# Peptides against a protein of PDB entry 3VA4: the designs that were tried, part 30

Target 1, 107 residues: chain A of PDB entry 3VA4
Amino acid sequence: EPIGQLRLFSGTHGPERDFPLYLGKNVVGRSPDCSVALPFPSISKQHAVIEISAWNKAPILQDCGSLNGTQIVKPPRVLPPGVSHRLRDQELILFADFPCQYHRLDV

## One batch from the design tools (peptide; aimed at target 1 N68)

Design b2_p20_6_s1 (made by RFdiffusion4, then SolubleMPNN; from b2_p20_6, 10 letters changed)
Fold by OpenDDE base, seed 3:
Structure b2_p20_6_s1 (fold): chain B 107 residues (1-107), chain A 20 residues (1-20)
Amino acid sequence: as target 1 above (107 residues)
Amino acid sequence: MLLSPEELEALAAELERLLA
């Protein structure tokens, strides 16, 4: 069962979408086989990865050398490729030009 | 394509309104 969730906010692309996050690596990207598939041109095929090592441990976000970048919205920061960022519950993340929110599930 | 800190702050405010 999922232990986390990544919410893609509604926008010009369409309505809100919620993606379950599981233990292990959850790849974010344009490729349809990604755990979090964002089928948009500005998203790299393999854009970023959210790794969850344990149910009680904060996930780690890494940009995979994406073309249009990965940013934390608040506080503002650009994530350098390959550098680990520990996600906080309810963290707002920008993959290219698509804002998302990470949410920890209580299971 | 990266947003500036100022643009991100504006985005944050918008998203927080949506979440309220």
Scores: peptide ipSAE 0.744, ipTM 0.953, DockQ to the pose 0.987
OpenDDE base, seeds 1, 2, 4, 5: peptide ipSAE 0.736, 0.741, 0.735, 0.743; ipTM 0.951, 0.952, 0.952, 0.953

Design b2_p20_6_s2 (made by RFdiffusion4, then SolubleMPNN; from b2_p20_6, 11 letters changed)
Fold by OpenDDE base, seed 3:
Structure b2_p20_6_s2 (fold): chain B 107 residues (1-107), chain A 20 residues (1-20)
Amino acid sequence: as target 1 above (107 residues)
Amino acid sequence: MLLSEEELLELAEKLEELLA
């Protein structure tokens, strides 16, 4: 059962996509085997990871040394590789040039 | 490629409008 959700906003790439997030590590990347597969050239094969330790704890986002970076949209921040960032519900995240939103599911 | 703080805030406004 998913505990969270990552929404990829619609854009030139196509319509909105929603990815379920589960306990453990949810890898965001271009590789098709990633939990959150974003098959776009600007996304690194293993771009970032969203780790959820418990249903009642905020997920931790870490950039995995991606080529085009991971940024928090508001307040504006560039995430240094490997540095833990605690995600807030409804937080807007930018993986390379792809805006996304994380939100906690009511379970 | 990284967006500047100003660009991120502009993006935020756009996204927030979509979510409203």
Scores: peptide ipSAE 0.748, ipTM 0.954, DockQ to the pose 0.984
OpenDDE base, seeds 1, 2, 4, 5: peptide ipSAE 0.741, 0.745, 0.737, 0.743; ipTM 0.952, 0.953, 0.951, 0.953

Design b2_p20_6_s3 (made by RFdiffusion4, then SolubleMPNN; from b2_p20_6, 10 letters changed)
Fold by OpenDDE base, seed 5:
Structure b2_p20_6_s3 (fold): chain B 107 residues (1-107), chain A 20 residues (1-20)
Amino acid sequence: as target 1 above (107 residues)
Amino acid sequence: MLLSPEELEALAAELEAELA
């Protein structure tokens, strides 16, 4: 069962999309086989990864050396490639030019 | 194409307004 959710905000690309997050590595990227598939040209094929090691632990976000970067919106942070960022509940994340929100599911 | 801190703060305000 999903432990978290990543929401892609609506925009010029279309309506809001919600992606379930599971234990293990949830890859964010343009490739269709990614757990969080964002089929947009500004997103790298394998852009970032959200790793969840346990249901009661905060997920870890890492940029995978993406072309257009991964940023935390509030407070503002640029994530260097491979550097771990512990996600807070309701964290606002920017993958390239696509804003998203992570939230924890109650399980 | 990284956003500046000022641009991110503006974006945060927009997103939070959308979530409200």
Scores: peptide ipSAE 0.752, ipTM 0.954, DockQ to the pose 0.928
OpenDDE base, seeds 1, 2, 3, 4: peptide ipSAE 0.746, 0.751, 0.750, 0.741; ipTM 0.952, 0.953, 0.953, 0.952

Design b2_p20_6_s4 (made by RFdiffusion4, then SolubleMPNN; from b2_p20_6, 9 letters changed)
Fold by OpenDDE base, seed 3:
Formats: structure tokens, C-alpha cells, sequence
Structure b2_p20_6_s4 (fold): chain B 107 residues (1-107), chain A 20 residues (1-20)
């Protein structure tokens, strides 16, 4: 069962979408085979990865050298490629120009 | 295509309003 969720906020692209996150690597990208598939031109085919090593540990977010970047919204931060960022519950993340929120599921 | 800190702050307020 999923350990967390990534919410894509509603916008001009359409309604809100929720993606389940599982143990291991959850790839965020434009490619349809990504765990979190964001089929938008501004998203790199392999944009970022959210790695969850255990249900009781904070996930690790890494940008994969994306063209348009990965940012934390608050506090504001640009994530350098390949550098680990530990996600807080309810973290607001910007993949290119698409805002998302990570939240841990009560499992 | 990166947002500036000021733009991110504005975005934060918008998102937090949606979540309230």
C-alpha cells in the first residue's frame, strides 16, 4: 500500500490529481512510465525522484538534472541536481511550473 | 525556468489559501 501521496494542484492544466508514493524510488517526470507522470512539456522526461526508504522516515527528493528545475516553495529554495532534500510532511514542491504537495499517509 | 524568492512567496500564499 502507498506510504505517501503527491498532490498536483488544480490549474489551467485541469483538476487536482493525487499520486500514490511507495517504498523505493518514485520517479517524477513527463515519461508515461514514471511513478508520478506529469505529461507536460515543461517537465523533463526524468525530472526528479522521491525515494522512500521506510514508512517512518522522511522521503528524499532529488532533482535529476531537469531543464526547468525543482524548487521548494517555503522556505524558497532551488534544489541542485542530485543533492538530497529531506521532505517535510505537507511540503510544497514546484516541479518546473507545476506546484505540488507531499503528505504522509497515516499507515 | 525558476521562480524568484518573491514569486515563491506569493505562490506560497496562494497555495496555503487553497489548503485552508
Amino acid sequence: as target 1 above (107 residues)
Amino acid sequence: MLLSPEELAALAEELEALLA
Scores: peptide ipSAE 0.740, ipTM 0.953, DockQ to the pose 0.987
OpenDDE base, seeds 1, 2, 4, 5: peptide ipSAE 0.732, 0.738, 0.729, 0.737; ipTM 0.951, 0.953, 0.951, 0.952

Design b2_p20_7 (made by RFdiffusion4)
Pose (drawn by RFdiffusion4):
Structure b2_p20_7 (pose): chain A 107 residues (1-107), chain P 20 residues (1-20)
Amino acid sequence: as target 1 above (107 residues)
Amino acid sequence: ATANRERIHAEIAAYFAEMA
């Protein structure tokens, strides 16, 4: 069962798309093989990873050296490549120019 | 989009410079 959710907000690309997040590595990228496939040209083929060790542990987000970056929306931050960031429930993230929101599920 | 990418890369460069 999914233990988290990545919400890709509505935009030019159409209505909101929701992606389940599971224990283990959840790769965010353009490739259709990615756990979270965001099939937009500005997204890197392997853009970022959200690693989840347990349902009761904060996911770790890392940028994988993406071209257009990964940013935390609030507080505003750029995530340097390879640096771990613990995700908070409801935290807003940008993958390139695409805003998303992480939600922890229950349980 | 290009300007934003440049800004991000500048911030990354500054971060790794401090680390070095």

Design b2_p20_7_s1 (made by RFdiffusion4, then SolubleMPNN; from b2_p20_7, 15 letters changed)
Fold by OpenDDE base, seed 1:
Structure b2_p20_7_s1 (fold): chain B 107 residues (1-107), chain A 20 residues (1-20)
Amino acid sequence: as target 1 above (107 residues)
Amino acid sequence: LEELRERYREEVEKYYELLE
């Protein structure tokens, strides 16, 4: 059962897509075996990780040393590789230049 | 929903240059 959701907004790449987030590590990357598979050239094979624990359902986002970076939109913040960022509900994230939004599910 | 997406897209655009 998913605990959260990562929404990729629509754009030139195509329509909006929603990715379920589960307990444990949800890898964001271009590789098709990633939990959040973003098959775009500007996304690193393993770009970032969203980790969710049972005792703390608020996800922890870390950039994995991606080529084009991971940023929080508001307030603007570039995430240094490996530094933990606690995601807030409805927070806007840029993986490279792809805008996404985290949403906590009511579970 | 579409309106919401557009508002967030606009918000992203406002900060994109600052993030890059």
Scores: peptide ipSAE 0.106, ipTM 0.673, DockQ to the pose 0.047
OpenDDE base, seeds 2, 3, 4, 5: peptide ipSAE 0.033, 0.090, 0.112, 0.091; ipTM 0.598, 0.654, 0.680, 0.665; seeds 2, 4 fail the geometry check

Design b2_p20_7_s2 (made by RFdiffusion4, then SolubleMPNN; from b2_p20_7, 14 letters changed)
Fold by OpenDDE base, seed 2:
Structure b2_p20_7_s2 (fold): chain B 107 residues (1-107), chain A 20 residues (1-20)
Amino acid sequence: as target 1 above (107 residues)
Amino acid sequence: MEEKREQYQEEVERYFEELE
């Protein structure tokens, strides 16, 4: 069962999409076999990872050395590759220029 | 459900407080 969700907001790329997040590593990337598959040229094949170790712990977001970066919106911060960032519920993330939002699920 | 939310929030808050 999913214990988190990553929402990709609607845009010129298409409609809003919600991706379930599970325990373990959820890879965000352009590759179609990524847990969060974002099939856009500006997204790296393996762009970032959201690791969830437990239902009661903040997920860890890491950029995987992506070309166009991973950013937190509030407060604005570009994530250095491999540096752990704990995600707050409803946190807004930019993968390249694609706005997303993490949501913790009550399960 | 509320307990789960609270436990999560406590962990998040603690983490960010330690980084400040």
Scores: peptide ipSAE 0.437, ipTM 0.828, DockQ to the pose 0.030
OpenDDE base, seeds 1, 3, 4, 5: peptide ipSAE 0.212, 0.027, 0.024, 0.022; ipTM 0.732, 0.534, 0.523, 0.474; seed 5 fails the geometry check

Design b2_p20_7_s3 (made by RFdiffusion4, then SolubleMPNN; from b2_p20_7, 11 letters changed)
Fold by OpenDDE base, seed 3:
Structure b2_p20_7_s3 (fold): chain B 107 residues (1-107), chain A 20 residues (1-20)
Amino acid sequence: as target 1 above (107 residues)
Amino acid sequence: LEEQRARYAAEVAAYRAALA
């Protein structure tokens, strides 16, 4: 059962997509075996990771040294590689130039 | 929901513009 969700907003790449997030590490990347597979050239094979340690704790987002970076939209911030960022519900994230939103599921 | 999406889209666009 998913505890969170990462929404990839619609864009030139295609329609909106929702990715379930589970306990543990949810890898965001271009590789098809990633939990959040973003099959786009500007996304690194292993771009970032969203780690959920418990259902009642905020997930931790880390950039994995991606080529085109990971940014928080509000307030604007570029995430240094390997530095933990606590995700807030409904937080907007840019993986490279792809806007996503984290949503905590009520389970 | 539509209003939320519009609001967030605007925020994203503004951020992208700032980083350009």
Scores: peptide ipSAE 0.085, ipTM 0.684, DockQ to the pose 0.043
OpenDDE base, seeds 1, 2, 4, 5: peptide ipSAE 0.061, 0.079, 0.113, 0.078; ipTM 0.663, 0.675, 0.683, 0.675; seed 4 fails the geometry check

Design b2_p20_7_s4 (made by RFdiffusion4, then SolubleMPNN; from b2_p20_7, 17 letters changed)
Fold by OpenDDE base, seed 4:
Structure b2_p20_7_s4 (fold): chain B 107 residues (1-107), chain A 20 residues (1-20)
Amino acid sequence: as target 1 above (107 residues)
Amino acid sequence: MEEKRKEYRELVEEELAKKA
């Protein structure tokens, strides 16, 4: 069962979508085989990764050298490629210009 | 739930606008 959830807010691209996050690596990208598939031109095929370990339920987000970047909204911060960022519950993230929110599930 | 979503979307849009 999922340990977390990544919500893609609604916008001009379409309606809101929720993606389950599991133990291990959850790849965010345009490629259809990504765990979090964001089929948009501005998203890199493999844009970022959200990894959740068995020892720590809090996910680690890393940009994978994406073309248009990954940013934390509050406080504002552009994530350098490969640098680990521990996600907080309800944290707001921008993959390119697509707003998302991480939510920890009670499991 | 919708109220929170709206609030956060607005925050994101505001931050995005600042970077544009």
Scores: peptide ipSAE 0.041, ipTM 0.633, DockQ to the pose 0.043
OpenDDE base, seeds 1, 2, 3, 5: peptide ipSAE 0.030, 0.035, 0.037, 0.027; ipTM 0.599, 0.599, 0.620, 0.564

Design b2_p20_8 (made by RFdiffusion4)
Pose (drawn by RFdiffusion4):
Structure b2_p20_8 (pose): chain A 107 residues (1-107), chain P 20 residues (1-20)
Amino acid sequence: as target 1 above (107 residues)
Amino acid sequence: MLVTPEQIEEAREYALKAAE
């Protein structure tokens, strides 16, 4: 069962798309093979990874050296490549110019 | 494909609004 959710907000691309997040590595990228496939040209083929060790542990987000970057929306931050960031519930993240929101599920 | 700083700023503002 999914233990988290990545919400890609509605936009020029259409209505909101929701992606389940599972224990282990959840790769965010443009490739259809990615666990979270955001099929938009500005997204890197392997853009970021969200690693989840347990349902009761914070996911770790890392940028994989993406071209257009990964940013935490609030507080505003750029995530340097390879630096771990613990995701908080409801935290807003940009992957390139695409805003998303992480939500922890129950349980 | 590249994005501009303006697009990132608009995305940030939209993310804050959409989460309300």

Design b2_p20_8_s1 (made by RFdiffusion4, then SolubleMPNN; from b2_p20_8, 7 letters changed)
Fold by OpenDDE base, seed 5:
Formats: sequence, structure tokens, C-alpha cells
Structure b2_p20_8_s1 (fold): chain B 107 residues (1-107), chain A 20 residues (1-20)
Amino acid sequence: as target 1 above (107 residues)
Amino acid sequence: MLVSEEQLEAAREHALEAAR
């Protein structure tokens, strides 16, 4: 069962979408075989990764050297490639120009 | 496809609005 959720907010691309996050590596990218598949031109084929090592530990977000970057919204910060960022519940993230929100599930 | 700084700023603002 999913440990967390990544929500893609609605926009010009279409309606809101929710992606389940599981233990292990959850790859975010344009490639259809990604755990979080964002099929948009501004998203790199393998853009970022959310790694969850245990149900009771905060997920780790890393940019994978994406073209348009990965940013934290509050406070504003561009994530350097390969640098670990521990996600807080309700964290707002930009993958390129696509705003998302991480939510921890109680399981 | 490259996105502009203006597009990134708009996305940030949208995130803040959508989360409220």
C-alpha cells in the first residue's frame, strides 16, 4: 500500500492528478515507465526521485540533473542535482513549471 | 523544452494559491 502521495495541481495541462508513493525509489519524469509519470515536454525523461526508506521516515527528494530543475516553493530554493532534500508533509514542489504537493499518508 | 524564469515564477505563485 502507498506510504505517501504526490499531487499535481490542476492547470492549463488539465485536471489535478494524484500519484501514490511507495517504499523505495519513486522516479518522477516524462518517461511512461516512471512511478510518477508527468508526460510534458518541460519534464526530463528522468527528472527527479523521491526515495522512501521506511514508513516512519521522511522521504528524500533529489533532482536527477533535469533540464528545467526542481525547486522547493517555501522558502524558494533550487535543488542542486543529487543533493538530498528531506520532504516535509504538505511540501510544495516545482518539477520544471509543474507545481506539486507531497502528502504523508497515515498507514 | 526550456521554460522561462517568468513561467517558473507563475508556477510558484500557482502552487501557493492552490495550496490555500
Scores: peptide ipSAE 0.833, ipTM 0.975, DockQ to the pose 0.989
OpenDDE base, seeds 1, 2, 3, 4: peptide ipSAE 0.832, 0.832, 0.833, 0.829; ipTM 0.975, 0.975, 0.975, 0.975

Design b2_p20_8_s2 (made by RFdiffusion4, then SolubleMPNN; from b2_p20_8, 7 letters changed)
Fold by OpenDDE base, seed 1:
Formats: sequence, C-alpha cells, structure tokens
Structure b2_p20_8_s2 (fold): chain B 107 residues (1-107), chain A 20 residues (1-20)
Amino acid sequence: as target 1 above (107 residues)
Amino acid sequence: MLVTEEQLEAAREHALEQAK
C-alpha cells in the first residue's frame, strides 16, 4: 500500500497527476520504468529518488545528478546531487521546471 | 533539454499558486 503521494501540478503539459509512493526507493525520472515517470524532455532519465524507509519516518529526497536539478520551493534551495533532504508533509518540489507536492498518506 | 532560470522561476511561482 502507498505511504505517500507525489502530485504533479497541472500546467501546459496537461492535467494534474498523482503518483503513489511506497516503502523503498521511488525513482523520479523521464524513463518509463521509474516509479514516478515524468515523460518530459527537461527531466533526466533518472532524475531523483524519494526513499521511504518506514511508514513513520519522513521520506528522503535526493537528486541523482540531474541536468536541470531538483529544488525545494519554500524556502528556495537547490539540492546538491546525492545530498539527503528530509521531506516535510506538503513539501513543494521542483524537478527541473515541473512543480510537485509531496504529502503523507494516512495508513 | 536545458531549462532557463526564467522557466525555473515560473515553475516556482506556479507551485506557490497551486499550493494555495
């Protein structure tokens, strides 16, 4: 069962999309085999990873050396590749120029 | 494909708007 959700906000690319996040590594990227597949040219094939080690622990976001980067929206911060960022509930994230929001699910 | 700083800023602003 999903532990969290990543929401891709609507935009010129199309409507909002919701992706379930599970225990373990949830890869965000352009490749179709990614857990969070964002099929857009500005997204790296393997862009970032959201790792959830337990249902009661905050997920860890890491950029995987993406071309266009991964950023936290508020306060603004570019995530250096491989550096762990603990996601807060309702966290706003940019994967390249695609804004997303993480939220924790009730399980 | 590389994105510009302007595109990134627009995305940031959009995130803030959508989160309201």
Scores: peptide ipSAE 0.831, ipTM 0.974, DockQ to the pose 0.987
OpenDDE base, seeds 2, 3, 4, 5: peptide ipSAE 0.828, 0.829, 0.825, 0.827; ipTM 0.974, 0.974, 0.974, 0.974

Design b2_p20_8_s3 (made by RFdiffusion4, then SolubleMPNN; from b2_p20_8, 9 letters changed)
Fold by OpenDDE base, seed 1:
Structure b2_p20_8_s3 (fold): chain B 107 residues (1-107), chain A 20 residues (1-20)
Amino acid sequence: as target 1 above (107 residues)
Amino acid sequence: MLITEEQKEAARKKALEQAK
């Protein structure tokens, strides 16, 4: 069962999409094999990873050395490659130029 | 595909707007 969710906001690319997040590593990237597949040219094949070690612990977001980077929206913060960022519920994230939002699910 | 900082800033503003 999913313990988190990553929402890709609607835009010129299309409607809003929700991706379930599970225990372990959830890879975000352009590759169709990614847990969170964002099939857009500005997204790296393996762009970032959201790791959830336990249902009661905050997920860890890491940029995987992506071309266009990963940023926290509020307050603005560029994530250095490989550096762990603890996600807050409802946190807004930019993967390249695609705005997303992390949501913790009740389990 | 490489994008500009302006594109990123536009995306940031979009995020803030859609999160309301």
Scores: peptide ipSAE 0.823, ipTM 0.973, DockQ to the pose 0.964
OpenDDE base, seeds 2, 3, 4, 5: peptide ipSAE 0.822, 0.822, 0.820, 0.823; ipTM 0.973, 0.973, 0.973, 0.973

Design b2_p20_8_s4 (made by RFdiffusion4, then SolubleMPNN; from b2_p20_8, 7 letters changed)
Fold by OpenDDE base, seed 3:
Structure b2_p20_8_s4 (fold): chain B 107 residues (1-107), chain A 20 residues (1-20)
Amino acid sequence: as target 1 above (107 residues)
Amino acid sequence: SLITEEQKEAAREHALRAAE
């Protein structure tokens, strides 16, 4: 059962898509085997990781040294590779030029 | 592929609008 969700907003790429997030490491990347597969050229094969250690603990986001980076939307902040960022509910994230939103699910 | 800072800013603004 998913503990969180990452929403990819609609855009020129297509309609909105929702990705379930589970306990453990949820890899975000262009590779189809990623938990959050974003099959776009600007996304690195293994772009970032969202790790959820417990259902009642904030997920940790880390950029994996991606080409186009990972940013927090507000306030604007580029995440240094490998540095842990604790995600807040409803947080807006940019993986390269793809805006997403994390939200915690009630389970 | 490498994207521009302008593309990133456009994405940021889109995120803000979409979240409202």
Scores: peptide ipSAE 0.823, ipTM 0.972, DockQ to the pose 0.983
OpenDDE base, seeds 1, 2, 4, 5: peptide ipSAE 0.817, 0.822, 0.819, 0.822; ipTM 0.972, 0.972, 0.972, 0.972

## One batch from the design tools (peptide; aimed at target 1 R30 P41 N68 D97)

Design b2_p21_3 (made by RFdiffusion4)
Pose (drawn by RFdiffusion4):
Structure b2_p21_3 (pose): chain A 107 residues (1-107), chain P 21 residues (1-21)
Amino acid sequence: as target 1 above (107 residues)
Amino acid sequence: TDTLDELTALLTHHTSELEAL
């Protein structure tokens, strides 16, 4: 069962898309093989990873050296490549120009 | 298609650099 959710907000690309997040590595990228496939040209083929060790542990987000970056929306931050960031419930993240929101699920 | 995607990605990158300036 999914233990988290990545919400890609509605936009030019159409209505909101929700992606389940599971224990283990959840790769965010453009490739259709990615656990979270965001099939938009500005997204890197392997853009970021959300690693989840347990349903009761904070996911770790890392940028994989993406071209257009990964940012935390609030507080505003750029995530340097390879630096771990613990995701908080409801935290807003940008992958390139695409805003998303992480939600922890229950349980 | 791959070339168009790469060029689109670079355009987004450089647009963002221009806005940061």

Design b2_p21_3_s1 (made by RFdiffusion4, then SolubleMPNN; from b2_p21_3, 18 letters changed)
Fold by OpenDDE base, seed 5:
Parts: structure tokens; C-alpha cells; sequence
Structure b2_p21_3_s1 (fold): chain B 107 residues (1-107), chain A 21 residues (1-21)
């Protein structure tokens, strides 16, 4: 019963991938134990976290002190480590140099 | 796809800008 989705756009690394997001903390990182596992060298083992408190509440994205950072594309914004960013539906996010998009599911 | 390629190119550019800033 995912309530959100994080899409990793296709690129030189390979095809597009969609990751379901659930209530609670969804860790984004290179570690295979992460909810959103991005097995790429430039991604930190525990890169960021998307926390969803409720289905009707905007998720919160926080960079976990990653090496190559987390940025919002539009409007451009570099996320300082540990600072909360409220995600908007269809928000474009860069984890290091990997473009992703958050999508709120209709549930 | 074209959209994905453009996104990747943009990502690379923004990543460089972020690293330099």
C-alpha cells in the first residue's frame, strides 16, 4: 500500500526505475538495505530520507550529509544536511547527479 | 528517452554548479 513514488529517470546508468514510498522513513542511498536503493558510486550509503507522516500530508525530504548532495531542480535549491524540505507533487530532485521525481499516489 | 536524456544533462549541469558553489 504505497502512498508515494520516487522515479529514477533513465540515463547512462540504465533504465528508469520506480520505487514505492510508504508511511514512515524511506531512506535513499547506495546501500541495498535502503528503501530506495540507488546502487551508484556517487550516492552515499545513506544519502537522504523521505519521511511520510500521513497520506494527506506532504512528505519531508532531508539530506543525510551525503557526499555529493541533494538538490531541488525547480526552483533550484541545494539542501543543507538535516534541513527539512517539504516535497511537492511532481517535484524534481537530484541525488548527486541522478535526476528523480516524486509523485504522490492517489490513495 | 529524450526527456530522460535531457533530465540527465540538466542533472549533470546542476550537480557541477552545486559542487562549485
Amino acid sequence: as target 1 above (107 residues)
Amino acid sequence: SEAAELAEALAARLARLAAAA
Scores: peptide ipSAE 0.134, ipTM 0.724, DockQ to the pose 0.070
OpenDDE base, seeds 1, 2, 3, 4: peptide ipSAE 0.060, 0.125, 0.062, 0.126; ipTM 0.612, 0.712, 0.622, 0.713

Design b2_p21_3_s2 (made by RFdiffusion4, then SolubleMPNN; from b2_p21_3, 17 letters changed)
Fold by OpenDDE base, seed 2:
Structure b2_p21_3_s2 (fold): chain B 107 residues (1-107), chain A 21 residues (1-21)
Amino acid sequence: as target 1 above (107 residues)
Amino acid sequence: AEAAEEAEALAAARRRAEAAA
C-alpha cells in the first residue's frame, strides 16, 4: 500500500503523472528501474531518493549527486548531495527542471 | 494550479539559466 505520492506536473514533456511511494527507498531517476522513473535526458539515472521509514514519519529526500540537481521550490533551495531533507506534505520539488509535488496519503 | 504555477516558474528560470550556461 502506498504511503505517499509524487506528482509530476504536466509540461512540454507530456501530461501529469502520479507515482506511488512506499515504505523504504523510492529512487527517482531516468533509469526505468527506478520507483519514480523520469525518462528525460536531464534526469540522472539515479537522481535522488525519497526514503519513507514509517507511515507516520515525514519522508527524507536526498539528492544522489545528480548532474542537474534537486531543488526545493519554497523557499528556493538547492539540496546538497547526500544531505537529508525532510519533506513536508505538498512540498514542491524540482528534479532538474521538472516540477513535482509530494503528497502524503492518508492510509 | 497555484502550486503548479509556482513550481513551473522556478523550473522556467532554471531552464533559462541552463540555456545561458
Scores: peptide ipSAE 0.527, ipTM 0.881, DockQ to the pose 0.061
OpenDDE base, seeds 1, 3, 4, 5: peptide ipSAE 0.509, 0.508, 0.497, 0.523; ipTM 0.873, 0.871, 0.872, 0.880; seeds 3, 4 fail the geometry check

Design b2_p21_3_s3 (made by RFdiffusion4, then SolubleMPNN; from b2_p21_3, 17 letters changed)
Fold by OpenDDE base, seed 3:
Structure b2_p21_3_s3 (fold): chain B 107 residues (1-107), chain A 21 residues (1-21)
Amino acid sequence: as target 1 above (107 residues)
Amino acid sequence: DEAAEEAAALAARLARLAAAA
């Protein structure tokens, strides 16, 4: 069962998509092998990773040295590659120019 | 969806800044 969810907001690319997040590393990237596969040219093949160590702990987001970056929306800031960011529930994230939101699921 | 609108607005702003650079 998923521990969390990453919502890709609707946009010019299409409708909203919700990606389940599980314990361990959930890779965000353009590669179809990624847990969160975002098949868009502005997304790096392996763009970022959301690591969930336990159901009762906030996930850690890290940019993987992506070309177009990973940003937190509120407050706005660019995440340096490899630097751990503890995700808050309802956190708004930009992968390149794609807005997303992390949601903790009740397990 | 307020969150979606806020995120979209920020994304657009960042895109404009990148384009202008």
Scores: peptide ipSAE 0.133, ipTM 0.721, DockQ to the pose 0.061
OpenDDE base, seeds 1, 2, 4, 5: peptide ipSAE 0.128, 0.128, 0.112, 0.131; ipTM 0.714, 0.721, 0.683, 0.722

Design b2_p21_3_s4 (made by RFdiffusion4, then SolubleMPNN; from b2_p21_3, 18 letters changed)
Fold by OpenDDE base, seed 5:
Structure b2_p21_3_s4 (fold): chain B 107 residues (1-107), chain A 21 residues (1-21)
Amino acid sequence: as target 1 above (107 residues)
Amino acid sequence: SEAAELAEALAAREARLRAAA
């Protein structure tokens, strides 16, 4: 069962979408095989990864050397490639120009 | 609000990219 959720906010690209997150590595990227598939040109084929090592631990977000970057909204920060960022519940994230939000599920 | 925070972050990103171009 999913342990977390990544929400893509609605925009000019279309309506809001929710992606389930599971134990292990959840790849965010343009490739259709990604756990979080964002089929948009500005997203790298393998853009970032959200790794969940245990249900009771905060997920780790890493940018994978994406072309258009990964940013934390508050406090504002551009993530250098490969740097581990511990996600907080309700964390707001930019993958390129796409706003998203991480949500921990009650399981 | 979240909407305001997102708008501000997106604007900052655009400004950064413009400055680097």
Scores: peptide ipSAE 0.672, ipTM 0.925, DockQ to the pose 0.061
OpenDDE base, seeds 1, 2, 3, 4: peptide ipSAE 0.645, 0.663, 0.664, 0.649; ipTM 0.918, 0.923, 0.924, 0.919

Design b2_p21_4 (made by RFdiffusion4)
Pose (drawn by RFdiffusion4):
Structure b2_p21_4 (pose): chain A 107 residues (1-107), chain P 21 residues (1-21)
Amino acid sequence: as target 1 above (107 residues)
Amino acid sequence: STTLRELSIALSTTLTELEET
């Protein structure tokens, strides 16, 4: 069962798309093979990874050296490549120009 | 800085779409 959710907000691309997040590595990228496939040209083929060790542990987000970056929206931050960031429930993230929101699920 | 970043994203998008065509 999914233990988290990545919400890609509605936009030019159409209505909101929701992606389940599971224990283990959840790769965000443009490739259809990615656990979270965001099939938009500005997204890197392997853009970021969200790693979840347990349902009761904070996911760790890292940028994988993406071209257009990964940012935390509030507080505003750029995530340097390879630096771990613990995700908080409801935290807003940008992958390139695409805003998303992480939600922890229950349980 | 914001305008430059948006322009960089737009350019990368155009190049990627061209390569895929």

Design b2_p21_4_s1 (made by RFdiffusion4, then SolubleMPNN; from b2_p21_4, 16 letters changed)
Fold by OpenDDE base, seed 2:
Structure b2_p21_4_s1 (fold): chain B 107 residues (1-107), chain A 21 residues (1-21)
Amino acid sequence: as target 1 above (107 residues)
Amino acid sequence: DEEERRRRIAEIAERRRAEEA
């Protein structure tokens, strides 16, 4: 069952979409094979990864060397490729220009 | 409002990108 959720906010691309996040690696990318499939040209085929090692641990977000980057909103910073960022509940993230929010699910 | 929130997030990101460019 899903342990977390990544919400893609609504926008010009369409309505809000919620992606379940599971134990292990949840790949964010344009490829339809990604757990979080964002079929947009500005998203890299394999853009980033959200890794969840356990239900009681904060997920780790890493940019995978994406073309247009992965950013944390507060405090604002661009994630260097491969550098681990521990996601806080309700963390606001940008994959390229697409605003998203991570939140932990009640399991 | 979600749309307003989304815009605010995008604005913050844009500002950050501009500062790093």
Scores: peptide ipSAE 0.183, ipTM 0.703, DockQ to the pose 0.054
OpenDDE base, seeds 1, 3, 4, 5: peptide ipSAE 0.160, 0.113, 0.114, 0.110; ipTM 0.692, 0.667, 0.664, 0.666

